# Peptides against a protein of PDB entry 6CSU, part 45

Target 1, 51 residues: chain A of PDB entry 6CSU
Amino acid sequence: GALEELRGQYIKAVKKIKCDMLRYIQESKERAAEMVKAEVLRERQETARKM

## One batch from the design tools (peptide; made by RFdiffusion4, then SolubleMPNN)

Design b2_p17_7_s1 (from b2_p17_7, 5 letters changed)
Fold by OpenDDE base, seed 5:
Structure b2_p17_7_s1 (fold): chain B 51 residues (1-51), chain C 51 residues (1-51), chain A 17 residues (1-17)
Amino acid sequence: as target 1 above (51 residues)
Amino acid sequence: as target 1 above (51 residues)
Amino acid sequence: SSVEETVKEFEKEMEEF
């Protein structure tokens, strides 16, 4: 009936949102890792210049 | 150092995003519950009219 | 409900992040 159909539609929507959020989190982690890597590289270069 | 400060800023940002997502999920659940409640009420009214 | 279970799974994943 209409109730079951509405419930099904809601579950489908929630699953989509979940997947989108998990993807966003993963991409955010990857961007942060790249920023850290770049910072470490810059610090190594600065140290090398001071030697 | 700069690396530790960057890491701290990232962790703070991730925690904020996590909290915002959890709040969104809770609000979505509440909205869905209200929609289901309204649908059940309508179906009961339709059944009562047919009796 | 299936909706509740789906949300609980998401909350678990967010906690483990």
Scores: peptide ipSAE 0.095, ipTM 0.540, DockQ to the pose 0.069
Fold by OpenDDE base, seed 1:
Structure b2_p17_7_s1 (fold): chain B 51 residues (1-51), chain C 51 residues (1-51), chain A 17 residues (1-17)
Amino acid sequence: as target 1 above (51 residues)
Amino acid sequence: as target 1 above (51 residues)
Amino acid sequence: SSVEETVKEFEKEMEEF
């Protein structure tokens, strides 16, 4: 019935929100990892210049 | 050093993001549950009117 | 790498999602 349909739609919506947020977090993790990697490379270059 | 500090800040940031996202998901589930509850009440009222 | 280790730690923390 209408109740079961609505319940299904809300559960589907919550699951979609969960997936969208997990994707956003994953993309943020990737960007953060690249920033840390870039910092490590800069540190190694600065160390090499000081040697 | 700077690398260890950055790593620590990264872990702190991801823990904050985790908490924020878990809270958002929980609040979304609560809102969905309340909407379903409201629909159940409306259905019961409509049923009562048709009796 | 240190970055890879940090990413793995984050993924472990997010496992409950």
Scores: peptide ipSAE 0.102, ipTM 0.547, DockQ to the pose 0.055; fails the geometry check
Fold by OpenDDE base, seed 2:
Structure b2_p17_7_s1 (fold): chain B 51 residues (1-51), chain C 51 residues (1-51), chain A 17 residues (1-17)
Amino acid sequence: as target 1 above (51 residues)
Amino acid sequence: as target 1 above (51 residues)
Amino acid sequence: SSVEETVKEFEKEMEEF
């Protein structure tokens, strides 16, 4: 009935939002890791040049 | 240093995103509950009129 | 409900990041 259809549509929408947000978090974590890696490399090179 | 500042900024950003998403979920649940409540009421009234 | 269960699973996964 109408109630079951509404419930089904809501569950489907929530599942899509969950997947989109988890993907966004995963991609954000990967980008942050790359930025940290680049910063560590720059700091190590600066230290080496100061010696 | 620059690495510690970057790490701090990342943690702050992730916390904000988490809070925003949890708030979105809570508000979505409340809206869904109100829609279900309204649908149940309509179905009960239809059943009553059919008797 | 299935909706409530799905939301709880999402909230649990959100605690891990």
Scores: peptide ipSAE 0.096, ipTM 0.539, DockQ to the pose 0.091
Fold by OpenDDE base, seed 4:
Structure b2_p17_7_s1 (fold): chain B 51 residues (1-51), chain C 51 residues (1-51), chain A 17 residues (1-17)
Amino acid sequence: as target 1 above (51 residues)
Amino acid sequence: as target 1 above (51 residues)
Amino acid sequence: SSVEETVKEFEKEMEEF
């Protein structure tokens, strides 16, 4: 019936949102790791130039 | 230093995103519960009208 | 409920962040 269909649609939507959020967080973590790596490299280069 | 500040900013941003997502899920759950309640009430009213 | 279970699973996964 309509109630079961609505429930099914809601569950499907929530599952999709969950997947999207998890993917976003994973990508955010990867971007942050790359930013940190880049900053570390810059600091090492600055140190090297001062030596 | 710049690296520590970047790390701090990242951690703060991730914490905020986490909180926002948890709030979104909580609100989504509440909205879904209300939608289901409304549908059940409609079905009961339809049944009552047919009787 | 299935919705409650889905939310609990998500909250558990969100603890990793």
Scores: peptide ipSAE 0.096, ipTM 0.543, DockQ to the pose 0.067

Design b2_p17_7_s2 (from b2_p17_7 with E1S E2S N6T T17F)
Fold by OpenDDE base, seed 2:
Structure b2_p17_7_s2 (fold): chain B 51 residues (1-51), chain C 51 residues (1-51), chain A 17 residues (1-17)
Amino acid sequence: as target 1 above (51 residues)
Amino acid sequence: as target 1 above (51 residues)
Amino acid sequence: SSVEETVEEFEKEMEEF
């Protein structure tokens, strides 16, 4: 009935939102890791040049 | 240093995103509950009228 | 409900985030 259809549609929407958010978080973590890696490399290079 | 500042900024941003996502889920659940409640009431009214 | 279970699972995954 209408109630079961509404419930089903809501569950489907929540599942999609969950997947999108988890993907966004994962991609954000990967981008942050790359930025940190780049910063560490720059700092190591600066230290080496100061010697 | 620059690395510590970057790490701090990232952690702050991640915490904000987490809070925003949890708030969105909570608000979505509340809206869904209200829609289900309204649908149940309509179905009960239809059943009563069919008697 | 299945909706509540799905949301609870998401909240658990967000805890590790």
Scores: peptide ipSAE 0.102, ipTM 0.548, DockQ to the pose 0.090
Fold by OpenDDE base, seed 4:
Structure b2_p17_7_s2 (fold): chain B 51 residues (1-51), chain C 51 residues (1-51), chain A 17 residues (1-17)
Amino acid sequence: as target 1 above (51 residues)
Amino acid sequence: as target 1 above (51 residues)
Amino acid sequence: SSVEETVEEFEKEMEEF
C-alpha cells in the first residue's frame, strides 16, 4: 500500500544520501591528504633552502 | 608549524561536517517519522470512512 | 525498523571519521 511505498521511497532516499556522504568524505580525505603532502614538500624545500 | 596548523584545520572541518551530517540525518528521521504517522492516520481515516 | 537500521549503520560508519 501507500504506506509501504512511502517507507520504501524513504529508505531508498536515505541510502542514496548515505552513499553520497560517504563518497564526499572519501574525496575530502583524499584532498586533505594531497594538501598535507603539498605542505610537507613546501616545508622540506624551505628547510633545504635554509641549509 | 604550518603543517600542524593545516592538519588541525582539516580535523576541525571534518568534525564539523560530521556533526552537520549527523544533525541532518536526525532531522531527516524525524521528518520521515512524521510523514509515516500522517500516512497511517490517513489510511485509518480512509478505512473508517469505508466501514 | 529498516529505516532505523539504515541510520544506525550510517552513524556507525560516521563514527569512523
Scores: peptide ipSAE 0.103, ipTM 0.552, DockQ to the pose 0.066
Fold by OpenDDE base, seed 5:
Structure b2_p17_7_s2 (fold): chain B 51 residues (1-51), chain C 51 residues (1-51), chain A 17 residues (1-17)
Amino acid sequence: as target 1 above (51 residues)
Amino acid sequence: as target 1 above (51 residues)
Amino acid sequence: SSVEETVEEFEKEMEEF
C-alpha cells in the first residue's frame, strides 16, 4: 500500500545520502593528507636551507 | 610547529562536519516519522469511511 | 524498522571515523 511505498522511498533516499556522506568524508581525508604532505615537504626545505 | 597547528585545525573541522551530519540524520528521521504518522492517519480515515 | 537499522549503521560508521 501507500505506506509501504513511502517507507521504501525513504529508505532508498537515506541509503543514497549515506553513500554521498561517506564519499565526502573520504575525499576530505585525502585532501587533508595532501595538505599535510605539502607542509612536511616545505618544512624539510626550510630546514635544508638553514643547514 | 606549523604542521601540528594544521593537523589540529583539520581535526577540529572534521569533528564539526561529523556533528552536522549526525544532526541532519536525526532531523531526517524525525521528518520521516511524522510523514509515516500522517499517512497512517489518512489510511485509517479512509477505512472508517468505507465501513 | 529497516529505516532505523540503516540510520543506526550510519551512526556506527560515523563513530568509527
Scores: peptide ipSAE 0.100, ipTM 0.546, DockQ to the pose 0.069
Fold by OpenDDE base, seed 3:
Structure b2_p17_7_s2 (fold): chain B 51 residues (1-51), chain C 51 residues (1-51), chain A 17 residues (1-17)
Amino acid sequence: as target 1 above (51 residues)
Amino acid sequence: as target 1 above (51 residues)
Amino acid sequence: SSVEETVEEFEKEMEEF
């Protein structure tokens, strides 16, 4: 019936949103990790130049 | 240093995104619950009319 | 409900974020 169809559509939509959000989080974490890595390398270079 | 500042900024940003996403999910749940409730009521009315 | 279960799972995953 209409209720079951609505429920099915909602579940499908929620699953899609969840997947998109998890992907966004994962990509954000990866970008942050790369930024931190780059900053650490720059700081090491600065320290080396001061020696 | 720059690394600690970057880390702090990242943590703050992540917490904000998390909060926003949780709020979105909560609001979505509330809307879905109301839609289901309305549909159940309509189906009950249809059943009653067929009796 | 299945919808509530799906949302609950998402909220648990968000706790790790």
Scores: peptide ipSAE 0.103, ipTM 0.546, DockQ to the pose 0.090

Design b2_p17_7_s3 (from b2_p17_7, 5 letters changed)
Fold by OpenDDE base, seed 5:
Structure b2_p17_7_s3 (fold): chain B 51 residues (1-51), chain C 51 residues (1-51), chain A 17 residues (1-17)
Amino acid sequence: as target 1 above (51 residues)
Amino acid sequence: as target 1 above (51 residues)
Amino acid sequence: SEIEKIVEEFEKEMEEF
């Protein structure tokens, strides 16, 4: 009936939201890792110029 | 140094995203519960009219 | 319910942050 269909639609929507959020988290982690890597490289270059 | 500050900023941003996502989940659950409750009430009214 | 199980699993994954 209508109640079972509504429940099914809600479960499907929640699954989609979960996937979107997990993807966003993963992409955010990748961007952060790249920023940290770039900063470390710049600091090493600055240290090398002082030697 | 700059690396420690960047790390701190990233951790703060991740915590904010986590809080926003948890709030969104809670609000979604509340809306879903209300929709199910409303549907059950409508179905009971329809059944009552047939009796 | 199945909805509650999905939400619980999602919240568990968020704790791994």
Scores: peptide ipSAE 0.105, ipTM 0.558, DockQ to the pose 0.068
Fold by OpenDDE base, seed 4:
Structure b2_p17_7_s3 (fold): chain B 51 residues (1-51), chain C 51 residues (1-51), chain A 17 residues (1-17)
Amino acid sequence: as target 1 above (51 residues)
Amino acid sequence: as target 1 above (51 residues)
Amino acid sequence: SEIEKIVEEFEKEMEEF
């Protein structure tokens, strides 16, 4: 019935949102890690240049 | 330094995203619960009307 | 309910961030 259909649609939507959010935060973490890595390398280069 | 500032900014951003996501899903749950509640009430009214 | 389980698991996963 309509109630079961609504429940099914909601469950499907929540699962999609959950997956999208997890993917987004995982990708954000990866980008942040790469930015930190790049900054560390620049700092090492700067330190080496100033020695 | 720049690395510590970047780390601090990242942590702050991740915390904000986490809070926003939790708020979004909480609000979505509340809306879904209200929709289901309303549908149950309509079904009860329809059943009562058909008796 | 399954909805409650999905949300509970999501909140648990969010604590790992």
Scores: peptide ipSAE 0.112, ipTM 0.564, DockQ to the pose 0.063
Fold by OpenDDE base, seed 2:
Structure b2_p17_7_s3 (fold): chain B 51 residues (1-51), chain C 51 residues (1-51), chain A 17 residues (1-17)
Amino acid sequence: as target 1 above (51 residues)
Amino acid sequence: as target 1 above (51 residues)
Amino acid sequence: SEIEKIVEEFEKEMEEF
């Protein structure tokens, strides 16, 4: 019936949202890691310049 | 230094995103519950009408 | 319910975030 169909649709939507959020978190962590690596490189270059 | 500041900013952003996601899930669950209640009411009314 | 199980699993994964 309509109630069962609604429940099924909601479950499907929740599963999709979960996957999207986990992917977003993973991508965010990767971007942050790259930003940190870039900053470390800049700091090392600055240190070398001041020597 | 700049690296520590970047790390701090990232951690703050991550915490905010986590809170936003948890809030979204809670609100989604509440909306789903209300939709289910409304559907149950409609089905009961339909059953009564057919009696 | 299945929805509650899905949310519970998501919240567990968010604890590691």
Scores: peptide ipSAE 0.109, ipTM 0.562, DockQ to the pose 0.070
Fold by OpenDDE base, seed 3:
Structure b2_p17_7_s3 (fold): chain B 51 residues (1-51), chain C 51 residues (1-51), chain A 17 residues (1-17)
Amino acid sequence: as target 1 above (51 residues)
Amino acid sequence: as target 1 above (51 residues)
Amino acid sequence: SEIEKIVEEFEKEMEEF
């Protein structure tokens, strides 16, 4: 019935949202890691220039 | 240094995103519960009208 | 509820974030 169909639609939607959010989190972590890596490299270069 | 500040900013941002997502999940659950409740009531009324 | 299980799993994953 309509209730069963609604439930099915909701479950499907929630699963999609979950996947999208997990992907976003993963991508955010990767971007953060790259930002940190870049900053470390810049700081090392800056230190080297002062020696 | 800049790296420490960046790390602090990242941690703060991640915590905020986490909280926002948890709130979204909670609100989604509440909306889903209300939708199901409403559908159950409609189906009961429909059944009652046929008796 | 299957929906509740899905949400619970997601909240668990968010704890690891």
Scores: peptide ipSAE 0.108, ipTM 0.557, DockQ to the pose 0.066

Design b2_p17_7_s4 (from b2_p17_7, 5 letters changed)
Fold by OpenDDE base, seed 4:
Structure b2_p17_7_s4 (fold): chain B 51 residues (1-51), chain C 51 residues (1-51), chain A 17 residues (1-17)
Amino acid sequence: as target 1 above (51 residues)
Amino acid sequence: as target 1 above (51 residues)
Amino acid sequence: SSVEETVEEFEKEMEAF
């Protein structure tokens, strides 16, 4: 019935959102890691330049 | 230093995203609950109309 | 409900985030 269908649609939507959010988090973490790596490199280069 | 600042900014951003996502989920659940309630009401009204 | 279970699982994952 309509209620069951609505419930099914909601569950499906929630699952999709969950997956999208987890992916976003993962990608965000990866980007952050790269930014940190880049910053460390810059700091090392700056230190080397000052030496 | 710059690295620590970047880390701090990242942590802050991640926390914000987490909060936003949890809020979104909560609001989505509330909307879903209201939709279900409305559907149940419609079904009951329809049943009553058929009786 | 299945919806509640799914949301709870998500919140658990978000907590670990």
Scores: peptide ipSAE 0.108, ipTM 0.562, DockQ to the pose 0.090
Fold by OpenDDE base, seed 5:
Structure b2_p17_7_s4 (fold): chain B 51 residues (1-51), chain C 51 residues (1-51), chain A 17 residues (1-17)
Amino acid sequence: as target 1 above (51 residues)
Amino acid sequence: as target 1 above (51 residues)
Amino acid sequence: SSVEETVEEFEKEMEAF
């Protein structure tokens, strides 16, 4: 019935949101890791130039 | 240094995202519960009208 | 409910971050 259909749609939507959120977090972590990596490399270059 | 500051900013941002996501999930659950409650009440009214 | 269970599982996963 209408209630079961609505419940099914909600469950599907929540599952999609979960997947999207986990993906967003994973991508955010990857972006942060790349930013840190880039900064470490820049600092190594600066250290080398000062030596 | 710059790297430590960047790392600190990232950790703060991730914590904020986590809090926002948990709040969104909680609000979504509340909205879904209210939708289901409203539908159950409507179905009870329809059943009563058919009796 | 299945929705509540799904959300609880998600919250547990979120705690790992």
Scores: peptide ipSAE 0.106, ipTM 0.558, DockQ to the pose 0.088
Fold by OpenDDE base, seed 2:
Formats: structure tokens, sequence, C-alpha cells
Structure b2_p17_7_s4 (fold): chain B 51 residues (1-51), chain C 51 residues (1-51), chain A 17 residues (1-17)
């Protein structure tokens, strides 16, 4: 009936949102890791220039 | 140093995003629960009219 | 419900993040 269909539609929508959010988090973590890596490299280069 | 500041900024941003996402899903649950409740009430009224 | 279970699982995954 209509109630079961509504429930099914909601579950489907929530699953989609969950997947999108987890993907966003994963991509954000990857970007952050790359930014940190780049900063570490810059710090090492600055230190090397002072040696 | 710059690395520690970047790390701190990232952690702060991630915490904010996490809170926003949890709030969004909580509000979505509340809206869905209200929609289901309304549908159940309509079904009960239709059944009552057939009695 | 299945909806509640799905949301609870999502919240657990968000806590692990």
Amino acid sequence: as target 1 above (51 residues)
Amino acid sequence: as target 1 above (51 residues)
Amino acid sequence: SSVEETVEEFEKEMEAF
C-alpha cells in the first residue's frame, strides 16, 4: 500500500544520501592528506635551505 | 608551526561538517516520521469509513 | 524499523570519521 511505498522511497533516499556523504568525507580526507603532505615538503625544503 | 596550524584548521572544519551532517539526518528523520504518521492516520480513516 | 536501522548505521559511520 501507500505506506509501504512511502517507506521504500524513504529508505532508498536515505541510502543515496548516506553514500553521497561517505564519498564526500572520503574525498575530503584525501584532499586534506595531500595538503598536509605538500606543507610537510615545504617545511623540509625551508629547513634544508637553512642548513 | 604552519603544519600544526593547518592540522588544527582541518580538524575544526571536519568537526563542523560532521555536526552539520548529523543535524541534517536528524531533521530528515523527524520529517519522515511525521510523513509516515500522517499516512497511517489517513489509512486508519479510510478503513473506518469502510466499517 | 529498516529506516531507523539504516540511519543508526550512518550515525555510527559518522562517529568513526
Scores: peptide ipSAE 0.107, ipTM 0.554, DockQ to the pose 0.090
Fold by OpenDDE base, seed 3:
Structure b2_p17_7_s4 (fold): chain B 51 residues (1-51), chain C 51 residues (1-51), chain A 17 residues (1-17)
Amino acid sequence: as target 1 above (51 residues)
Amino acid sequence: as target 1 above (51 residues)
Amino acid sequence: SSVEETVEEFEKEMEAF
């Protein structure tokens, strides 16, 4: 019936949102790691120029 | 230094995103519960009219 | 219950970050 269909639609939507959120977090972590790596490389280069 | 400040900014941002996501899920659940409740009430009323 | 389980799993995963 209508109630079961509504329940099914909600479950499907929540599952999609979960997947999207987990992917967003994973991508955010990867971007943060790259930013940190780039900063470390710049700091090493800056130190090397002063030595 | 710059690296530690960047790390701090990232941690703060991630914590905010986490809180926002949890709030979104909670609010979505509440809305879904209300929609289901409303549907059940309509179904009961429809059944009562036929009896 | 299935929705609750999915949300609970998500919340547990979020706590790990």
Scores: peptide ipSAE 0.102, ipTM 0.552, DockQ to the pose 0.070

Design b2_p17_8_s1 (from b2_p17_8, 8 letters changed)
Fold by OpenDDE base, seed 1:
Structure b2_p17_8_s1 (fold): chain B 51 residues (1-51), chain C 51 residues (1-51), chain A 17 residues (1-17)
Amino acid sequence: as target 1 above (51 residues)
Amino acid sequence: as target 1 above (51 residues)
Amino acid sequence: MESIEKTIKELEEKMKE
């Protein structure tokens, strides 16, 4: 019935949102790691130039 | 009726989830920024010690 | 986030049917 359909739609939507967020978090971690690597390298070079 | 009430509850719940995720993202950005600052400082010191 | 927004919007529309 309509009630069961509505419930199903809600659950499905929430699960989709959860999956999207997990993916976002994973990709964000990867981007953050890459950004840190780049920053570390630049900082070493910057420090070396000043010394 | 009961169906309309449930519909309203589900919509409200989904909106809350959305807000929670936005907050998580914002806080994650702030933590990442702080982590980068700390890493930069440590790296400057590490580089300086080796030179 | 855009995907989430779409999902929410689609859900809201379905709930009107």
Scores: peptide ipSAE 0.131, ipTM 0.636, DockQ to the pose 0.761
Fold by OpenDDE base, seed 4:
Structure b2_p17_8_s1 (fold): chain B 51 residues (1-51), chain C 51 residues (1-51), chain A 17 residues (1-17)
Amino acid sequence: as target 1 above (51 residues)
Amino acid sequence: as target 1 above (51 residues)
Amino acid sequence: MESIEKTIKELEEKMKE
């Protein structure tokens, strides 16, 4: 019935939100790692150029 | 009735999760910025020490 | 993330009641 359908929709939505968050966190970690690598490289180049 | 109550709880819950997600994203961005700043400083010190 | 997971868990439990 309508009650069971609504409960099903809620559970489905919550699970989707959880999955989306976990994916976002993983992708964010990957982006952060790449950003740090790029910044380290740029900083080394800048320091060397000033020496 | 029970259906309306459950619908209300569902909507409230989803909104709460959304707010928590947005807050987490904002805090994550702040932490990432601080991490980059710290890494840049460490890299400069390391490079200078090797020269 | 901890708060989000806690919220999700609590809400799922409420739906089982």
Scores: peptide ipSAE 0.119, ipTM 0.633, DockQ to the pose 0.513
Fold by OpenDDE base, seed 5:
Order: structure tokens, then C-alpha cells, then sequence
Structure b2_p17_8_s1 (fold): chain B 51 residues (1-51), chain C 51 residues (1-51), chain A 17 residues (1-17)
């Protein structure tokens, strides 16, 4: 019935949210790593030019 | 009725998850910023010692 | 993330009642 269908929809939605969050975190970690690498490179160049 | 009550609970639960996600993202961004600052500082020191 | 996963699990269990 309608009640069971609603419960099913909720469980499905929650599972989807969980998966989306995990993916977001993974992608965020990857982006953060790339940002750090880029920042380090820029900093090296700046420091070298000042010396 | 029971259906409306359950629907309300579903919506409330999803909103809570959303809020938790947003808080996590915000805190993650703050930690990432601090990590970058620390890395830049270390890199400056390394470069200076090599010159 | 751990706290979020715990929350999700708890909510899923409540909906199964």
C-alpha cells in the first residue's frame, strides 16, 4: 500500500544520499591534493624570484 | 493520518541529513585551508634552506 | 562522515519499524 511505498522511497533516498556523500568526499580529497600541489609549485617560484 | 505523519518524518529526516552534510563540508573546507597554509609555510622554509 | 553514516543508519532502522 501507500505506506509501504513511502517507506521504500525513503530507504532508497537515504541510500542514494549516502552514496552521493561518499563520492563527494572522495572527489573533494582528490581536489584538495591537487590544490596543495599547485600551491607548493607557485610558492617555490615566488621564493626563488625573491632570492 | 498515518501516511501524512510518516511523510512528515521522512521529510524531517532528509532535512537533517542535508544539514549534517553541509556542516561537514564547511568544516572540511576550513581544515583544507589550514592545511594549505601550513604546507606553504613549510615549503618556504625548505626553499630558503636550499639557497 | 562517520557521524553522518551513523545518523543514516539510525534513520533507516526507524523507518523499518
Amino acid sequence: as target 1 above (51 residues)
Amino acid sequence: as target 1 above (51 residues)
Amino acid sequence: MESIEKTIKELEEKMKE
Scores: peptide ipSAE 0.119, ipTM 0.630, DockQ to the pose 0.523
Fold by OpenDDE base, seed 3:
Structure b2_p17_8_s1 (fold): chain B 51 residues (1-51), chain C 51 residues (1-51), chain A 17 residues (1-17)
Amino acid sequence: as target 1 above (51 residues)
Amino acid sequence: as target 1 above (51 residues)
Amino acid sequence: MESIEKTIKELEEKMKE
């Protein structure tokens, strides 16, 4: 019935939210790693110029 | 009725999940910023030593 | 994420009752 259908929709929505969040975390980690690499490279260059 | 009550609980639960996700994102950004600052400082020191 | 996963799991269990 309508109640069971709503339950099913809720569970499906929650699972999707979980998957989206996990994907966001993974992508965020990848972006953070790339940002750190870029920042390290820039900082090495600037520090070298100042020495 | 039961359907309306469950709908209300669903909305409340989804709102809580959303708030938790937003908090996680904010905390993740703060941690990332601190990690970058620490890495920049370490890199400046190491680069200076190598010069 | 662990907190979110825990909350989701608990809510899923409640919905199955």
Scores: peptide ipSAE 0.120, ipTM 0.631, DockQ to the pose 0.577; fails the geometry check

Design b2_p17_8_s2 (from b2_p17_8, 8 letters changed)
Fold by OpenDDE base, seed 3:
Structure b2_p17_8_s2 (fold): chain B 51 residues (1-51), chain C 51 residues (1-51), chain A 17 residues (1-17)
Amino acid sequence: as target 1 above (51 residues)
Amino acid sequence: as target 1 above (51 residues)
Amino acid sequence: MESIEKTLKELEEKMKE
């Protein structure tokens, strides 16, 4: 019935939200790692120029 | 009825999930910023020692 | 992340009851 259908839709939505969040976390970690690498490289160059 | 009550619970649950996700994102950004600052400082010291 | 996963798991279980 309508109640069971709503339950099914909720479970499906929650699973999708979970997957989206996990993907976001993974992508965020990857972006953070790339940002750190880029910043380290820039900082090495800047520091070397000032020495 | 039961359907309306479940709908209400669904909305409440989704709102909580959204708030938790937003908080996680904010905290993740703060941690990332602190990590970058720490890495920049360490890299400046390392580069200076090598010069 | 762990808190979110826990909350989602608990909600899924409640909906299956």
Scores: peptide ipSAE 0.087, ipTM 0.603, DockQ to the pose 0.537
Fold by OpenDDE base, seed 1:
Structure b2_p17_8_s2 (fold): chain B 51 residues (1-51), chain C 51 residues (1-51), chain A 17 residues (1-17)
Amino acid sequence: as target 1 above (51 residues)
Amino acid sequence: as target 1 above (51 residues)
Amino acid sequence: MESIEKTLKELEEKMKE
């Protein structure tokens, strides 16, 4: 019935949202790591230039 | 009825998830910024020590 | 993430009732 159908749709939706969030978090971690690496490199160069 | 009640619960749940996501993103940004600041400072010191 | 996972788990359980 309509009630069971709605329940199924909701569960499917929240599971999808969960997966999307986990993916976002993982990608965010990877981007953050890459950004840190770039910043470290730039900072080494800037420090060296000033010395 | 039961259908309307479930629909209401769904909407409330989605709003809560949205709030949780926004909070996570904000806190993640703040932690990332702090981590970068610390890394920059350490890198300056390390570079200076090697020169 | 822990809070989100907890929320999702609770919602899924409620839908099974």
Scores: peptide ipSAE 0.087, ipTM 0.601, DockQ to the pose 0.577
Fold by OpenDDE base, seed 5:
Structure b2_p17_8_s2 (fold): chain B 51 residues (1-51), chain C 51 residues (1-51), chain A 17 residues (1-17)
Amino acid sequence: as target 1 above (51 residues)
Amino acid sequence: as target 1 above (51 residues)
Amino acid sequence: MESIEKTLKELEEKMKE
């Protein structure tokens, strides 16, 4: 019935949200790592030019 | 009825999840910014010692 | 992350009741 269908939809939605969040977090960590690497590289160049 | 009540609970739960996600993202961004600042500082010191 | 996963798990269990 309608009640069971709604429950099913909710469970499905929650599972999807969970997966999306985990993926987002993983991608965010990867992007953060790349940003740090890029910043370090720029800083090295900048410091070298000043010396 | 039962259907309307369950629907309400579903919507409330999803909203809570959304809020938790947004808070996590905000805190993650703040931590990332601090990490970059710290890395830049360390890199400056390291480069200076090598020159 | 841990708190979010906990919340999701709890909500799933509630809906199975």
Scores: peptide ipSAE 0.086, ipTM 0.601, DockQ to the pose 0.516
Fold by OpenDDE base, seed 4:
Structure b2_p17_8_s2 (fold): chain B 51 residues (1-51), chain C 51 residues (1-51), chain A 17 residues (1-17)
Amino acid sequence: as target 1 above (51 residues)
Amino acid sequence: as target 1 above (51 residues)
Amino acid sequence: MESIEKTLKELEEKMKE
Protein backbone atom coordinates (compact mmCIF):
# COMPACT_ATOMS: atom_id res chain seq x y z
CA GLY B 1 0.00 0.00 0.00
CA ALA B 2 0.85 3.67 -0.08
CA LEU B 3 2.24 3.66 3.45
CA GLU B 4 4.55 0.75 2.76
CA GLU B 5 5.73 2.38 -0.43
CA LEU B 6 6.45 5.61 1.41
CA ARG B 7 8.40 3.73 4.06
CA GLY B 8 10.36 2.02 1.34
CA GLN B 9 11.16 5.34 -0.25
CA TYR B 10 12.29 6.75 3.06
CA ILE B 11 14.52 3.76 3.74
CA LYS B 12 16.04 4.17 0.31
CA ALA B 13 16.72 7.83 1.05
CA VAL B 14 18.28 6.98 4.41
CA LYS B 15 20.52 4.40 2.79
CA LYS B 16 21.59 6.98 0.24
CA ILE B 17 22.41 9.38 3.05
CA LYS B 18 24.44 6.68 4.76
CA CYS B 19 26.47 6.07 1.64
CA ASP B 20 27.03 9.78 1.14
CA MET B 21 28.13 10.17 4.74
CA LEU B 22 30.58 7.32 4.54
CA ARG B 23 32.07 8.84 1.42
CA TYR B 24 32.17 12.27 3.04
CA ILE B 25 33.88 10.84 6.10
CA GLN B 26 36.53 9.18 3.99
CA GLU B 27 37.17 12.30 1.95
CA SER B 28 37.20 14.45 5.07
CA LYS B 29 39.76 12.18 6.69
CA GLU B 30 41.93 12.48 3.63
CA ARG B 31 41.65 16.26 3.69
CA ALA B 32 42.46 16.32 7.38
CA ALA B 33 45.52 14.18 6.81
CA GLU B 34 46.72 16.55 4.12
CA MET B 35 46.16 19.52 6.39
CA VAL B 36 48.21 17.89 9.12
CA LYS B 37 50.99 17.08 6.70
CA ALA B 38 51.03 20.68 5.53
CA GLU B 39 51.18 21.89 9.11
CA VAL B 40 54.10 19.62 9.90
CA LEU B 41 55.91 20.85 6.83
CA ARG B 42 55.37 24.49 7.77
CA GLU B 43 56.58 23.84 11.28
CA ARG B 44 59.71 22.12 10.07
CA GLN B 45 60.42 24.93 7.66
CA GLU B 46 59.91 27.51 10.38
CA THR B 47 62.30 25.64 12.64
CA ALA B 48 64.83 25.45 9.86
CA ARG B 49 64.60 29.18 9.21
CA LYS B 50 65.34 29.84 12.87
CA MET B 51 68.51 27.74 12.77
CA GLY C 1 56.91 21.09 21.01
CA ALA C 2 56.34 19.90 17.49
CA LEU C 3 54.47 16.80 18.59
CA GLU C 4 52.11 18.77 20.78
CA GLU C 5 51.47 21.25 18.02
CA LEU C 6 50.78 18.44 15.59
CA ARG C 7 48.40 16.87 18.08
CA GLY C 8 46.66 20.19 18.46
CA GLN C 9 46.26 20.56 14.73
CA TYR C 10 44.93 17.04 14.43
CA ILE C 11 42.37 17.61 17.15
CA LYS C 12 41.34 20.86 15.52
CA ALA C 13 40.95 19.13 12.17
CA VAL C 14 38.91 16.31 13.68
CA LYS C 15 36.61 18.77 15.42
CA LYS C 16 36.14 20.60 12.14
CA ILE C 17 35.28 17.33 10.42
CA LYS C 18 32.75 16.52 13.11
CA CYS C 19 31.08 19.88 12.71
CA ASP C 20 31.02 19.52 8.94
CA MET C 21 29.55 16.04 9.25
CA LEU C 22 26.79 17.19 11.53
CA ARG C 23 25.94 20.00 9.16
CA TYR C 24 26.06 17.66 6.19
CA ILE C 25 23.81 15.20 7.98
CA GLN C 26 21.27 17.91 8.64
CA GLU C 27 21.37 19.15 5.07
CA SER C 28 21.23 15.60 3.73
CA LYS C 29 18.15 14.88 5.81
CA GLU C 30 16.52 17.98 4.43
CA ARG C 31 17.37 16.97 0.88
CA ALA C 32 16.06 13.47 1.50
CA ALA C 33 12.82 14.85 2.85
CA GLU C 34 12.41 17.04 -0.20
CA MET C 35 13.20 14.09 -2.45
CA VAL C 36 10.50 12.01 -0.81
CA LYS C 37 7.99 14.84 -1.07
CA ALA C 38 8.77 15.25 -4.74
CA GLU C 39 8.35 11.54 -5.35
CA VAL C 40 5.01 11.47 -3.57
CA LEU C 41 3.88 14.42 -5.63
CA ARG C 42 4.92 12.72 -8.85
CA GLU C 43 3.11 9.56 -7.87
CA ARG C 44 -0.06 11.47 -7.08
CA GLN C 45 0.13 13.34 -10.34
CA GLU C 46 0.70 10.13 -12.25
CA THR C 47 -2.29 8.57 -10.58
CA ALA C 48 -4.38 11.62 -11.38
CA ARG C 49 -3.36 11.50 -15.03
CA LYS C 50 -4.51 7.90 -15.20
CA MET C 51 -7.95 8.78 -13.86
CA MET A 1 31.27 7.81 13.08
CA GLU A 2 29.94 4.85 14.98
CA SER A 3 27.28 7.07 16.45
CA ILE A 4 26.15 8.21 13.03
CA GLU A 5 26.03 4.68 11.68
CA LYS A 6 24.13 3.52 14.73
CA THR A 7 21.62 6.33 14.39
CA LEU A 8 21.05 5.56 10.73
CA LYS A 9 20.62 1.88 11.47
CA GLU A 10 18.10 2.62 14.17
CA LEU A 11 16.21 4.89 11.83
CA GLU A 12 16.07 2.17 9.19
CA GLU A 13 14.75 -0.28 11.75
CA LYS A 14 12.04 2.14 12.82
CA MET A 15 10.87 2.41 9.23
CA LYS A 16 10.44 -1.36 9.10
CA GLU A 17 7.94 -1.27 11.97
Scores: peptide ipSAE 0.077, ipTM 0.554, DockQ to the pose 0.150

